# Peptides against a protein of PDB entry 4JHK, part 18

Target 1, 212 residues: chain A of PDB entry 4JHK
Amino acid sequence: EDYKIQSFDLETQKLLKTALKDPGSVDLEKVSSVIVDQSLKDQVFSREAGRICYTIVQAEAKQTNGSVFRRNLLNRLQQEFKAREETRKRSTQEWVCLVSFICNIFDYLKVNNMPMVALVHPVYDCLFRLAQSDALKNEEEVDCLVLQLHRIGDQLEKMNVQLMDELFNLLRDGFLLQEDLSSMGRLLLLEILEFRAGGWKLSDTAQKYYYS

## One batch from the design tools (peptide; aimed at target 1 F81)

Design b2_p8_3_s3 (made by RFdiffusion4, then SolubleMPNN; from b2_p8_3, 3 letters changed)
Fold by OpenDDE base, seed 3:
Structure b2_p8_3_s3 (fold): chain B 212 residues (1-212), chain A 8 residues (1-8)
Amino acid sequence: as target 1 above (212 residues)
Amino acid sequence: SLPVFPLA
């Protein structure tokens, strides 16, 4: 399979390709650091990073029955999560990249085809932060929130429906009551409210309406 | 309290 790693230099691309096929032959701590660093800079890559991480985890498990890569990855992720408020203050772009990356790891890095339970609350905490009034007025944060809910909302709800209900109460209130929402932000909130109400699906007609 | 990640 092809992985979108063209943003890296040729040496790093070779490192990543080797990690995907023969993880025992490379420094997996270094590989994890490279992936996290790039994911914090590029939200588009963070989606691909989830798939890459899954592949490396599976390859290492098969080759050595090890989990060095996953442990290093999650340790770094926890560090970034703990510093999330400082990240948000420094750069909205880095903050939404962090949220996207955490959500993508949740989506791809499954155990026995099930989400890692330990990641459920961290993901919800990020989404709840994006649902606060100071974040909802920022269209970049609204974009991130709605995108993640489209990607993993159904899975998150299965893990904790009470938290999802609370989250969507905030989104409904933001849609109806917050005066400084952009027109696009309000439209996105309306769409995601409809998306969940429809069982985390939209008709083709509705999709064309919202995204035409 | 902050959520706990699987740590090495």
Scores: peptide ipSAE 0.043, ipTM 0.714, DockQ to the pose 0.495
OpenDDE base, seeds 1, 2, 4, 5: peptide ipSAE 0.042, 0.042, 0.040, 0.043; ipTM 0.707, 0.711, 0.704, 0.710

Design b2_p8_4 (made by RFdiffusion4)
Pose (drawn by RFdiffusion4):
Structure b2_p8_4 (pose): chain A 212 residues (1-212), chain P 8 residues (1-8)
Amino acid sequence: as target 1 above (212 residues)
Amino acid sequence: SLPNHPWS
């Protein structure tokens, strides 16, 4: 019901609500463009855009059996994904938004009730980047890292365990060895180590220790 | 580097 599009221009809200019901009536290329554009600019939308993207993808399949929107969206995201390092230099905020959005798409947009394998390596590419020492010194990026691990970390490990293992070695390494990792960064990494070791769930006691 | 392929 709530796709979280309040950040949009009033005209665009109409365009988006229209695409949900009648995709054939709207320019799906322009629709995918305004969604990707806004997703890089607004944090709340970046971690929620998957809902509206899925609803539109399903609406097109139902109405016209087409997947043009899905296609435009994936190709535009792939372009942003390819330019990820440049975007990170320009704005940490935009970068973490890109990662949140890509991971939200991996969570919502399924292919025959299965995850899109096309996004497995790209998501790991993003999370490995966050696990680097130059990214871990920024609580903003650590927050982004652990948000994705909470949300799709379990699904990702099923698709590829080798990568999740090597990724969590970087987490332990940064935890023990890095000195400019902050107190909050330390709390966030410790919680995610316990989270994963517990099978991707938060224990009652960890809930009490880490969170208000 | 991890491989990257067309997504669509």

Design b2_p8_4_s1 (made by RFdiffusion4, then SolubleMPNN; from b2_p8_4, 4 letters changed)
Fold by OpenDDE base, seed 1:
Structure b2_p8_4_s1 (fold): chain B 212 residues (1-212), chain A 8 residues (1-8)
Amino acid sequence: as target 1 above (212 residues)
Amino acid sequence: PLPVFPWA
């Protein structure tokens, strides 16, 4: 009911609110573009964007039994995903926003209460990219990687445990062997290793240790 | 049909 869209101008806010209530009365391609554009600027919004997108998808399904919004959204995501290396080169901030948004869409945009299978490999590809040596030395990318694994790691593992094992092999090697990791980066990797080992949860004591 | 992302 309360959607955090204060970062948009008033006209765009009205557009989004209308899409949430009466999706058939607006240009859903435009709506999807606006949401993606803002998600590439604000990682915090990308979380809210997932919830907004799911609501619009549900509203359109009920109103017209259509999927125009979802199709346009995923088409735009595919375009951004294809250009992810160029985005990373241009702006680390935009890159981690893109990863965050894709992960949040995976988290929220479920079909029959199940994750969208088509997003599994794209999400893993993003996380594997963040697990490469050139990314692990960048604390902003490590923050993003660890954050996404906290949010959707358990779901991703259920979709493909082999890929998760391979990903965490890279993270263990990074933690142990990579020379140019910051102390905080190394701490975050250790925390996420412990997080998975503990069944994708931390004790209150461990939570305080790593985040206080 | 949903788009398939170009992963290797």
Scores: peptide ipSAE 0.033, ipTM 0.684, DockQ to the pose 0.162
OpenDDE base, seeds 2, 3, 4, 5: peptide ipSAE 0.029, 0.030, 0.031, 0.030; ipTM 0.661, 0.680, 0.675, 0.661; seed 2 fails the geometry check

Design b2_p8_4_s2 (made by RFdiffusion4, then SolubleMPNN; from b2_p8_4, 4 letters changed)
Fold by OpenDDE base, seed 1:
Structure b2_p8_4_s2 (fold): chain B 212 residues (1-212), chain A 8 residues (1-8)
Amino acid sequence: as target 1 above (212 residues)
Amino acid sequence: SLPVYPLA
């Protein structure tokens, strides 16, 4: 298995590789911290981070039947989640990275092929925040919102359809009523409305229309 | 059994 960790220095790469193969031989708190720190800087890495985290969790479970890494990871996520409003005010980029990372952990870090129930409300809280008027006017936040819904919307809906309905009511209102929404923002919202209405799928024609 | 963490 190959993981995209070239953005780290060589020493950290070695640490991560060891964690993937022999988690009991490394400081798993440090590993979790390194992964979260990088995920807050690089939204693209956040998806890879989800896969890495899942692999480490599995490796630790098999090796020692432990869950030290997962506990440390979730503790750090809790800290970042609590500070999400300050993060958003400080840096939109870090904020969307945080949302992306939480969503990717939800997507990849499954137990018995089921999502972690504890992450459902935090994920929805992030998406609801992105659906507020002050966020919808920012294309970077709209991009993040739509991307996450494309990735995990169907899973989230299965966990709580009421929250998904409420979320999409906000998106519809934003699409129709918000004055300072960009043309691209409106296009993205329209696309995601269509995406859900189509059972979280796009036709080939629609795909070309929105993303060609 | 899934762990429960007070993130929300």
Scores: peptide ipSAE 0.024, ipTM 0.639, DockQ to the pose 0.160
OpenDDE base, seeds 2, 3, 4, 5: peptide ipSAE 0.016, 0.023, 0.025, 0.013; ipTM 0.563, 0.660, 0.630, 0.563; seed 4 fails the geometry check

Design b2_p8_4_s3 (made by RFdiffusion4, then SolubleMPNN; from b2_p8_4, 5 letters changed)
Fold by OpenDDE base, seed 1:
Structure b2_p8_4_s3 (fold): chain B 212 residues (1-212), chain A 8 residues (1-8)
Amino acid sequence: as target 1 above (212 residues)
Amino acid sequence: PLPFYPLA
């Protein structure tokens, strides 16, 4: 498979390629650290990172029946999650990258073809944070929120419909009542409300309306 | 309780 890792230096690219094929021959803690660090810088990479992480997990399981990489990855994610408010204050960009990465790990890093239960509440906590009034006024955070719900909303709802109902109550209230939303932010909230109401999909007409 | 379970 081809993985988009050109943003790393050549030495790190070699490290990642080796981890993908022969995880037992590299420092998997270092590999996990490198992936998380880059994912906190580039939201687009965070999507690819999820796929990379899953591949490494599968390779290690087959090679040694181990889970060193996954353990280190999740421990690092826990650390970043715990510090999420400080990250948000420091950089909105890093914050939305963190949310994106956690959501992508949830999406890709499945066990027995099922989401990791341990990630359900952390993901919801991130989305609920993005749904607070101080975040909804920031278009970058609204964009992140809507993007993640497009990607994993249906899966999250299957894991906990009550939390999803509560989340969308906040989004409806934000759409209707919050005065300092941008026009685009309000449009995005309306779109995601329609997206869920339509069974986590949009008609061709609606797709053109919101994303033309 | 923490949302993440600490992994050993």
Scores: peptide ipSAE 0.043, ipTM 0.710, DockQ to the pose 0.475
OpenDDE base, seeds 2, 3, 4, 5: peptide ipSAE 0.041, 0.038, 0.042, 0.012; ipTM 0.708, 0.723, 0.718, 0.558

Design b2_p8_4_s4 (made by RFdiffusion4, then SolubleMPNN; from b2_p8_4, 4 letters changed)
Fold by OpenDDE base, seed 3:
Structure b2_p8_4_s4 (fold): chain B 212 residues (1-212), chain A 8 residues (1-8)
Amino acid sequence: as target 1 above (212 residues)
Amino acid sequence: SLPVFPLA
């Protein structure tokens, strides 16, 4: 399979390709650091990073029955999560990249085809932060929130429906009551409210309406 | 309290 790693230099691309096929032959701590660093800079890559991480985890498990890569990855992720408020203050772009990356790891890095339970609350905490009034007025944060809910909302709800209900109460209130929402932000909130109400699906007609 | 990640 092809992985979108063209943003890296040729040496790093070779490192990543080797990690995907023969993880025992490379420094997996270094590989994890490279992936996290790039994911914090590029939200588009963070989606691909989830798939890459899954592949490396599976390859290492098969080759050595090890989990060095996953442990290093999650340790770094926890560090970034703990510093999330400082990240948000420094750069909205880095903050939404962090949220996207955490959500993508949740989506791809499954155990026995099930989400890692330990990641459920961290993901919800990020989404709840994006649902606060100071974040909802920022269209970049609204974009991130709605995108993640489209990607993993159904899975998150299965893990904790009470938290999802609370989250969507905030989104409904933001849609109806917050005066400084952009027109696009309000439209996105309306769409995601409809998306969940429809069982985390939209008709083709509705999709064309919202995204035409 | 902050959520706990699987740590090495």
Scores: peptide ipSAE 0.043, ipTM 0.714, DockQ to the pose 0.507
OpenDDE base, seeds 1, 2, 4, 5: peptide ipSAE 0.042, 0.042, 0.040, 0.043; ipTM 0.707, 0.711, 0.704, 0.710

Design b2_p8_5 (made by RFdiffusion4)
Pose (drawn by RFdiffusion4):
Structure b2_p8_5 (pose): chain A 212 residues (1-212), chain P 8 residues (1-8)
Amino acid sequence: as target 1 above (212 residues)
Amino acid sequence: PLPEHPWA
């Protein structure tokens, strides 16, 4: 019900609500463009845009059996994904938004009730980037890393365990060996190590230790 | 680097 589009221009809110009901009546290319655009600019929307994207994808399949919107959205995201390093240099905020959005799409947009394999390696590409020492020194990026691991970390491991294993080696390495990792960065990494070792769930006691 | 493929 709540797609979290309050950050949008009033005209665009109408455009988006229209695409949910009557996709054929609207420019789905323009619609996908305004969603990707906004997703890189607003944090709340970047971690929630998957809901509205899914609703539109399903509406098009139902109405016209088409997947034009899905296509425009994936290709636009692939372009942002390819330019990820440049975007990270320009704005850490935009970069973490891109990662949150890509991961939200991996979570919401399914293909025959299965995850899109097209996004498996790209998501790992993003999380490995966050696990690097130049990214871990920024609590903003560590926060982004552990948000994705909480949300889709389990699904991702099923698709590819080898990558999740090597990724968590970098997490242990940065935890033990890195010195400019902050106190909050340490708490976040320790919680995610326990989280994964526990089968992607938070124990009652860890809940008490880590969170208010 | 990880491999890359078209998404759509």

Design b2_p8_5_s1 (made by RFdiffusion4, then SolubleMPNN; from b2_p8_5, 4 letters changed)
Fold by OpenDDE base, seed 3:
Structure b2_p8_5_s1 (fold): chain B 212 residues (1-212), chain A 8 residues (1-8)
Amino acid sequence: as target 1 above (212 residues)
Amino acid sequence: SLPVFPLA
């Protein structure tokens, strides 16, 4: 399979390709650091990073029955999560990249085809932060929130429906009551409210309406 | 309290 790693230099691309096929032959701590660093800079890559991480985890498990890569990855992720408020203050772009990356790891890095339970609350905490009034007025944060809910909302709800209900109460209130929402932000909130109400699906007609 | 990640 092809992985979108063209943003890296040729040496790093070779490192990543080797990690995907023969993880025992490379420094997996270094590989994890490279992936996290790039994911914090590029939200588009963070989606691909989830798939890459899954592949490396599976390859290492098969080759050595090890989990060095996953442990290093999650340790770094926890560090970034703990510093999330400082990240948000420094750069909205880095903050939404962090949220996207955490959500993508949740989506791809499954155990026995099930989400890692330990990641459920961290993901919800990020989404709840994006649902606060100071974040909802920022269209970049609204974009991130709605995108993640489209990607993993159904899975998150299965893990904790009470938290999802609370989250969507905030989104409904933001849609109806917050005066400084952009027109696009309000439209996105309306769409995601409809998306969940429809069982985390939209008709083709509705999709064309919202995204035409 | 902050959520706990699987740590090495």
Scores: peptide ipSAE 0.043, ipTM 0.714, DockQ to the pose 0.496
OpenDDE base, seeds 1, 2, 4, 5: peptide ipSAE 0.042, 0.042, 0.040, 0.043; ipTM 0.707, 0.711, 0.704, 0.710

Design b2_p8_5_s2 (made by RFdiffusion4, then SolubleMPNN; from b2_p8_5, 3 letters changed)
Fold by OpenDDE base, seed 1:
Structure b2_p8_5_s2 (fold): chain B 212 residues (1-212), chain A 8 residues (1-8)
Amino acid sequence: as target 1 above (212 residues)
Amino acid sequence: PLPQFPLA
């Protein structure tokens, strides 16, 4: 398979390719660190990173019946998650990259085609943080929130509908009551409210209205 | 309780 890893230097690309094919022959802690570091810089890469991580996990399981990569990956993510408020304060861009990556790991790193239960609350916590008034006024954070809900909202709701209801109560209140929302932010909140109400789907007409 | 990742 071909993975989009051209953003890395050639040596790192070789490392990643080897990890994908022969994970037992590389330092999987180093591999996990490299993937997380790049994902914190590039939100678009975080999607590809999810696929890469899943492939490495599967390859290691088949090759050695091990889980070294997954443990190191989740350990690093836990560290970043714990420091999320400081990250947000330092860089909105890094913060939304972190959220995006955690959500993509939730989306791709499944066991028996089921989400990892341990990631449910961390994901919701990130989304609830993005739904606070101080975050909703920032278009970059609103965009991240809406993007993640488009990607994994239906899965998250299946895991905990009560939390999803509470989250969308905040989004509705933000849409209706928060005065310092940008026009785009308000539009995005309206769209995601409609998206969930429509069973986590949009019509072609609605898609063009909001995103074209 | 705080949300937690699986510990390594």
Scores: peptide ipSAE 0.040, ipTM 0.721, DockQ to the pose 0.567
OpenDDE base, seeds 2, 3, 4, 5: peptide ipSAE 0.039, 0.040, 0.038, 0.038; ipTM 0.724, 0.727, 0.715, 0.723

Design b2_p8_6 (made by RFdiffusion4)
Pose (drawn by RFdiffusion4):
Structure b2_p8_6 (pose): chain A 212 residues (1-212), chain P 8 residues (1-8)
Amino acid sequence: as target 1 above (212 residues)
Amino acid sequence: HLKEHMKH
């Protein structure tokens, strides 16, 4: 019900709500463009855009059996994904938004009730980038890292365990060895190590230790 | 954000 589009221009809100019901009536290329554009600019929307993207993808399949919107969206995201390092230099905020959005799409948009394998390596590419020492020194990026691991970390490991293992080695390494990792960064990494070791769930006691 | 709900 709530796609979280309050950040949008009033005209665009109309465009988006129209695409949900009658995709054939709207420019799906323009629609996908305004969604990706806004997703890089607003944090709340970057973590939630998957719901509206899925609703539109399903609406097109139902109405016209088409997947044009899905296609424009994936290709536009691929382009942002390819330019991820440049975007990170320009704005850490845009970068964490891109990662949140890509991961939200991996979570929501399924292919025959299965995850899109096309996004497996790209998501690991993003999370490995966050696990680097130059990214871990920024609580903003560590917060982004652990958000994705909480949300889709489990699904990702099923698709590829080797990568999740090597990724968590970098987490342990940064935890023990890195000195400019902050107190909050340490709390966040420790919680995610326990989270994964516990089978991607938060124990009652960890809930008490880490969170208000 | 998870960091907003963390104990300090």

Design b2_p8_6_s1 (made by RFdiffusion4, then SolubleMPNN; from b2_p8_6, 7 letters changed)
Fold by OpenDDE base, seed 3:
Structure b2_p8_6_s1 (fold): chain B 212 residues (1-212), chain A 8 residues (1-8)
Amino acid sequence: as target 1 above (212 residues)
Amino acid sequence: SPSDFLKK
């Protein structure tokens, strides 16, 4: 499989490629740091980063039965998560990148094809933060919220339906009651409400209506 | 309290 790592310099690309195939031969702490740093800058990369991380984790487990990469990755994520409010205050872009990355790690970094239970509440915490009134008025945050729910909403609901119900109560209220919500934001919230109501599926007709 | 990301 090909991995999209063109944004890195050649030396780093080589490092990542080696980590994917022979993780025991590289500094996996450095690899994790590089991936996290780039994911916090590029929301699009965060999706690919999840896949890359999964592959490295599997490769290391198979090669040495080790978990150095995963441990370092999750430690860094823990640090960033704890500082999420400061990140949001500093940069909305970095904040939505952080949320995206955490969600993508949740999506890809599975154990025995199951989500990591330890990440469930952190993911919900991020999504609940995006669902607050001060965040819903920012289209960039709404975009992030809706995107993540499209990607992992069904999985999250399976882990905790009560939290998902509470989250969507906030989204419904935002859609109906928040006056400073942008037109696009309101449209996105409506779509995601319908998306969940439809069993986390979007018909071709609905997809065309909202996104085409 | 925040979750422990390393909790297994």
Scores: peptide ipSAE 0.285, ipTM 0.854, DockQ to the pose 0.020
OpenDDE base, seeds 1, 2, 4, 5: peptide ipSAE 0.281, 0.283, 0.284, 0.281; ipTM 0.849, 0.853, 0.851, 0.854

Design b2_p8_6_s2 (made by RFdiffusion4, then SolubleMPNN; from b2_p8_6, 7 letters changed)
Fold by OpenDDE base, seed 2:
Structure b2_p8_6_s2 (fold): chain B 212 residues (1-212), chain A 8 residues (1-8)
Amino acid sequence: as target 1 above (212 residues)
Amino acid sequence: SISDLLKK
């Protein structure tokens, strides 16, 4: 199985591979730190990180019935989340990577086959931040926002439909009223508005339009 | 294209 860890040095790759198969034999705090650090730098890895984390969590649970990795991971995530505004100011890329990572953790890291309730508000907070006017004018942030909503929007809505309604009110207003959106940004907003309106899927006509 | 962006 390919976990997309080729961006790490060989020693770190070995560490991660061992964590995936035999988590009890490695320092899981170090593993969590490495994963978070790389997820903040590499958007591609941020997407895969959720799957990696889930695998490690499952492996540790099976091996020792432990949750050391998950605890350390979530603690680090909370720290990064708290500092998200500083991160955004420093680097749009790191900010987008952070959002992507948090959303992917929400998507993959289930507890008893259920989403982690503790992540619901942090995820929404990130998406709401991306939906602000100063963020909507940045195509990189719009891309991130729309991508995450495509991935986990239906799940998030099930957790809190009121917040989702509020979020999409902002997106609708942005699409209709904000003047400094890029053409692509505006198109992305339109697509995601239609996507949700269609029950988190696209009609045949819309499918052909956006993906032709 | 929008499709390319959404495939990431």
Scores: peptide ipSAE 0.012, ipTM 0.633, DockQ to the pose 0.192
OpenDDE base, seeds 1, 3, 4, 5: peptide ipSAE 0.011, 0.011, 0.012, 0.012; ipTM 0.623, 0.625, 0.623, 0.635

Design b2_p8_6_s3 (made by RFdiffusion4, then SolubleMPNN; from b2_p8_6, 7 letters changed)
Fold by OpenDDE base, seed 4:
Structure b2_p8_6_s3 (fold): chain B 212 residues (1-212), chain A 8 residues (1-8)
Amino acid sequence: as target 1 above (212 residues)
Amino acid sequence: SISDFLKR
């Protein structure tokens, strides 16, 4: 199974692989730290990090009924979330990686096969930040926003449709009213507006238009 | 293209 850990050195890869199979034999605090650190720097990994985390959580639960990894992971996640504005100011790339990571944890790290309720507002907060005018003018942030909405929008809406409506009001206004959107950014906003309007799916006609 | 974007 490919967990997209190629960006790590071989020693770290071994650590992660061991954590996935025998979490009790490794320092799970270190593992969580490594995952978060890399997720903030590598969006490809950040995209997959949620799945990795879920697997480790499940492995630890099965092995010892423990939750050391999850506890450390969520603690670090909360720290990074709280510092999100500083992160954004420091590095757009790290910021979008953070958002991607949080969204993927939301997507994969389920509790009793349900999304973690505690992550709902943090996820929305991140997406709302990406939907602000100063972020919409940055194509990298628009890419992140639209990508996450494609991935978890339907799940988020199920958790809080009111927030989703408010978010998409911002996106609609951005699409219609904001003057300094990039061409691709504007196109992406249009696509995601249609995507949600279609029940988080694209019609055949829209599919042909956007994917031609 | 959007296709390229969504497939990455």
Scores: peptide ipSAE 0.039, ipTM 0.753, DockQ to the pose 0.210
OpenDDE base, seeds 1, 2, 3, 5: peptide ipSAE 0.034, 0.033, 0.035, 0.034; ipTM 0.737, 0.736, 0.754, 0.753

Design b2_p8_6_s4 (made by RFdiffusion4, then SolubleMPNN; from b2_p8_6, 7 letters changed)
Fold by OpenDDE base, seed 5:
Structure b2_p8_6_s4 (fold): chain B 212 residues (1-212), chain A 8 residues (1-8)
Amino acid sequence: as target 1 above (212 residues)
Amino acid sequence: SISDFLKK
C-alpha cells in the first residue's frame, strides 16, 4: 500500500514509514505531531493523513495492544480545536485545514469499526462555525463546509440527528436570507441541502443539474 | 464546476 508522503523530507518519510510498519520503534508523539502539522498546512493531505493515522493505530494495536499514537493525536487535535477561533482569525486557510483534518480523522480513524464518539461534538462545532453568517460569506469556508458534509454528513447524522437538523436550518437560512453570499456559495448550499434531502445522495435530476 | 470542487 502506497501512502502519499512525498511532501515530507526524507528523514520524516523514513519516520512515517517506520511508524506504519513498526510503530513501537519510533516516537509516536513526534509522528502524530508531524502528521498534524502537515495537515494544518495542506487540506488535500488531511484525507491521506486520516488513512495514515488509521494504519498506525491498527499497527500499534496489533503490535503492542497500545494506543499511544491515538492518544497523542487526539490530544493535539483537542489543543487545535480549543484554539480554533484564534486560528480562524489568523488564517482562513489554516482554519479550513483544521476542520478538514478533524473531519477526515473522524471519517478514517475508526475504532472497532466504530466512529470515535469523542469527535462528534467537535466536528459539529466546527461545522456550525462554518455555518455562521460571517463564515458563509467566505467562499473558502463554504467550500470546506460543503465538502465535509458530503464526506461525513451521513455518518454525523447517525450520531446526532438533532444537531444535523439544527445545522441545516442554519444552512437553509443562509441560502434563503443571507444577501452577501457569493453565487457559488449559494449554489453549494443549495446542492448540499438537496444532497441531505435525498438521503445523502443526489437524485438523478440533481445529478444532471449540478454535474452536467 | 461543482464536480471539480468535490474532487478536491
Scores: peptide ipSAE 0.012, ipTM 0.642, DockQ to the pose 0.188
OpenDDE base, seeds 1, 2, 3, 4: peptide ipSAE 0.012, 0.012, 0.012, 0.013; ipTM 0.623, 0.626, 0.631, 0.628; seeds 1, 2, 3, 4 fail the geometry check

Design b2_p8_7 (made by RFdiffusion4; failed a check: a repeat of another design)
Pose (drawn by RFdiffusion4):
Structure b2_p8_7 (pose): chain A 212 residues (1-212), chain P 8 residues (1-8)
Amino acid sequence: as target 1 above (212 residues)
Amino acid sequence: SLPEHPWA
């Protein structure tokens, strides 16, 4: 019901609501473009755009059996994904938004009730980047790292365990060895180590220790 | 580096 599009221009809100019901009536290329655009600019939308993207993808399949929107969206995201390092230099805020959005799409947009394998390596590419020492010194990026691990970390490990293992080695390494990792960064990494070791769930006691 | 492939 709530796709979280309040950040949009009033005209675009109409465009988006229209695409949900009648995709054939709207420019799906323009629609995917305004969604990706906004997703890099607004944090709340970046972690929720998957809902509206899925609703539109299903609406097109139902109405016209087409997947044009899905296609434009994936190709536009792939372009942003390819330019990820440049975007990170320009704005940490945009980069964490890109990662949140890509991971939200991996969570919501399924292919025959299965995850899109096309996004497995790209998501790991993003999370490995967050696990680097130059990224871990920024609580903003650590926050982004652990948000994705909480949400899709379990699904990702099923698709590829080798990568999740090597990724969590970097987490332990940064935890023990890095000195400019902050107190909050330490709390966030410790919680995620416990989270994963517990099978991707938060224990009652960890809930009490880490969170208000 | 991880490999890259078209998504669509």

Design b2_p8_7_s1 (made by RFdiffusion4, then SolubleMPNN; from b2_p8_7, 3 letters changed; failed a check: a repeat of another design)
Amino acid sequence: SLPVFPLA

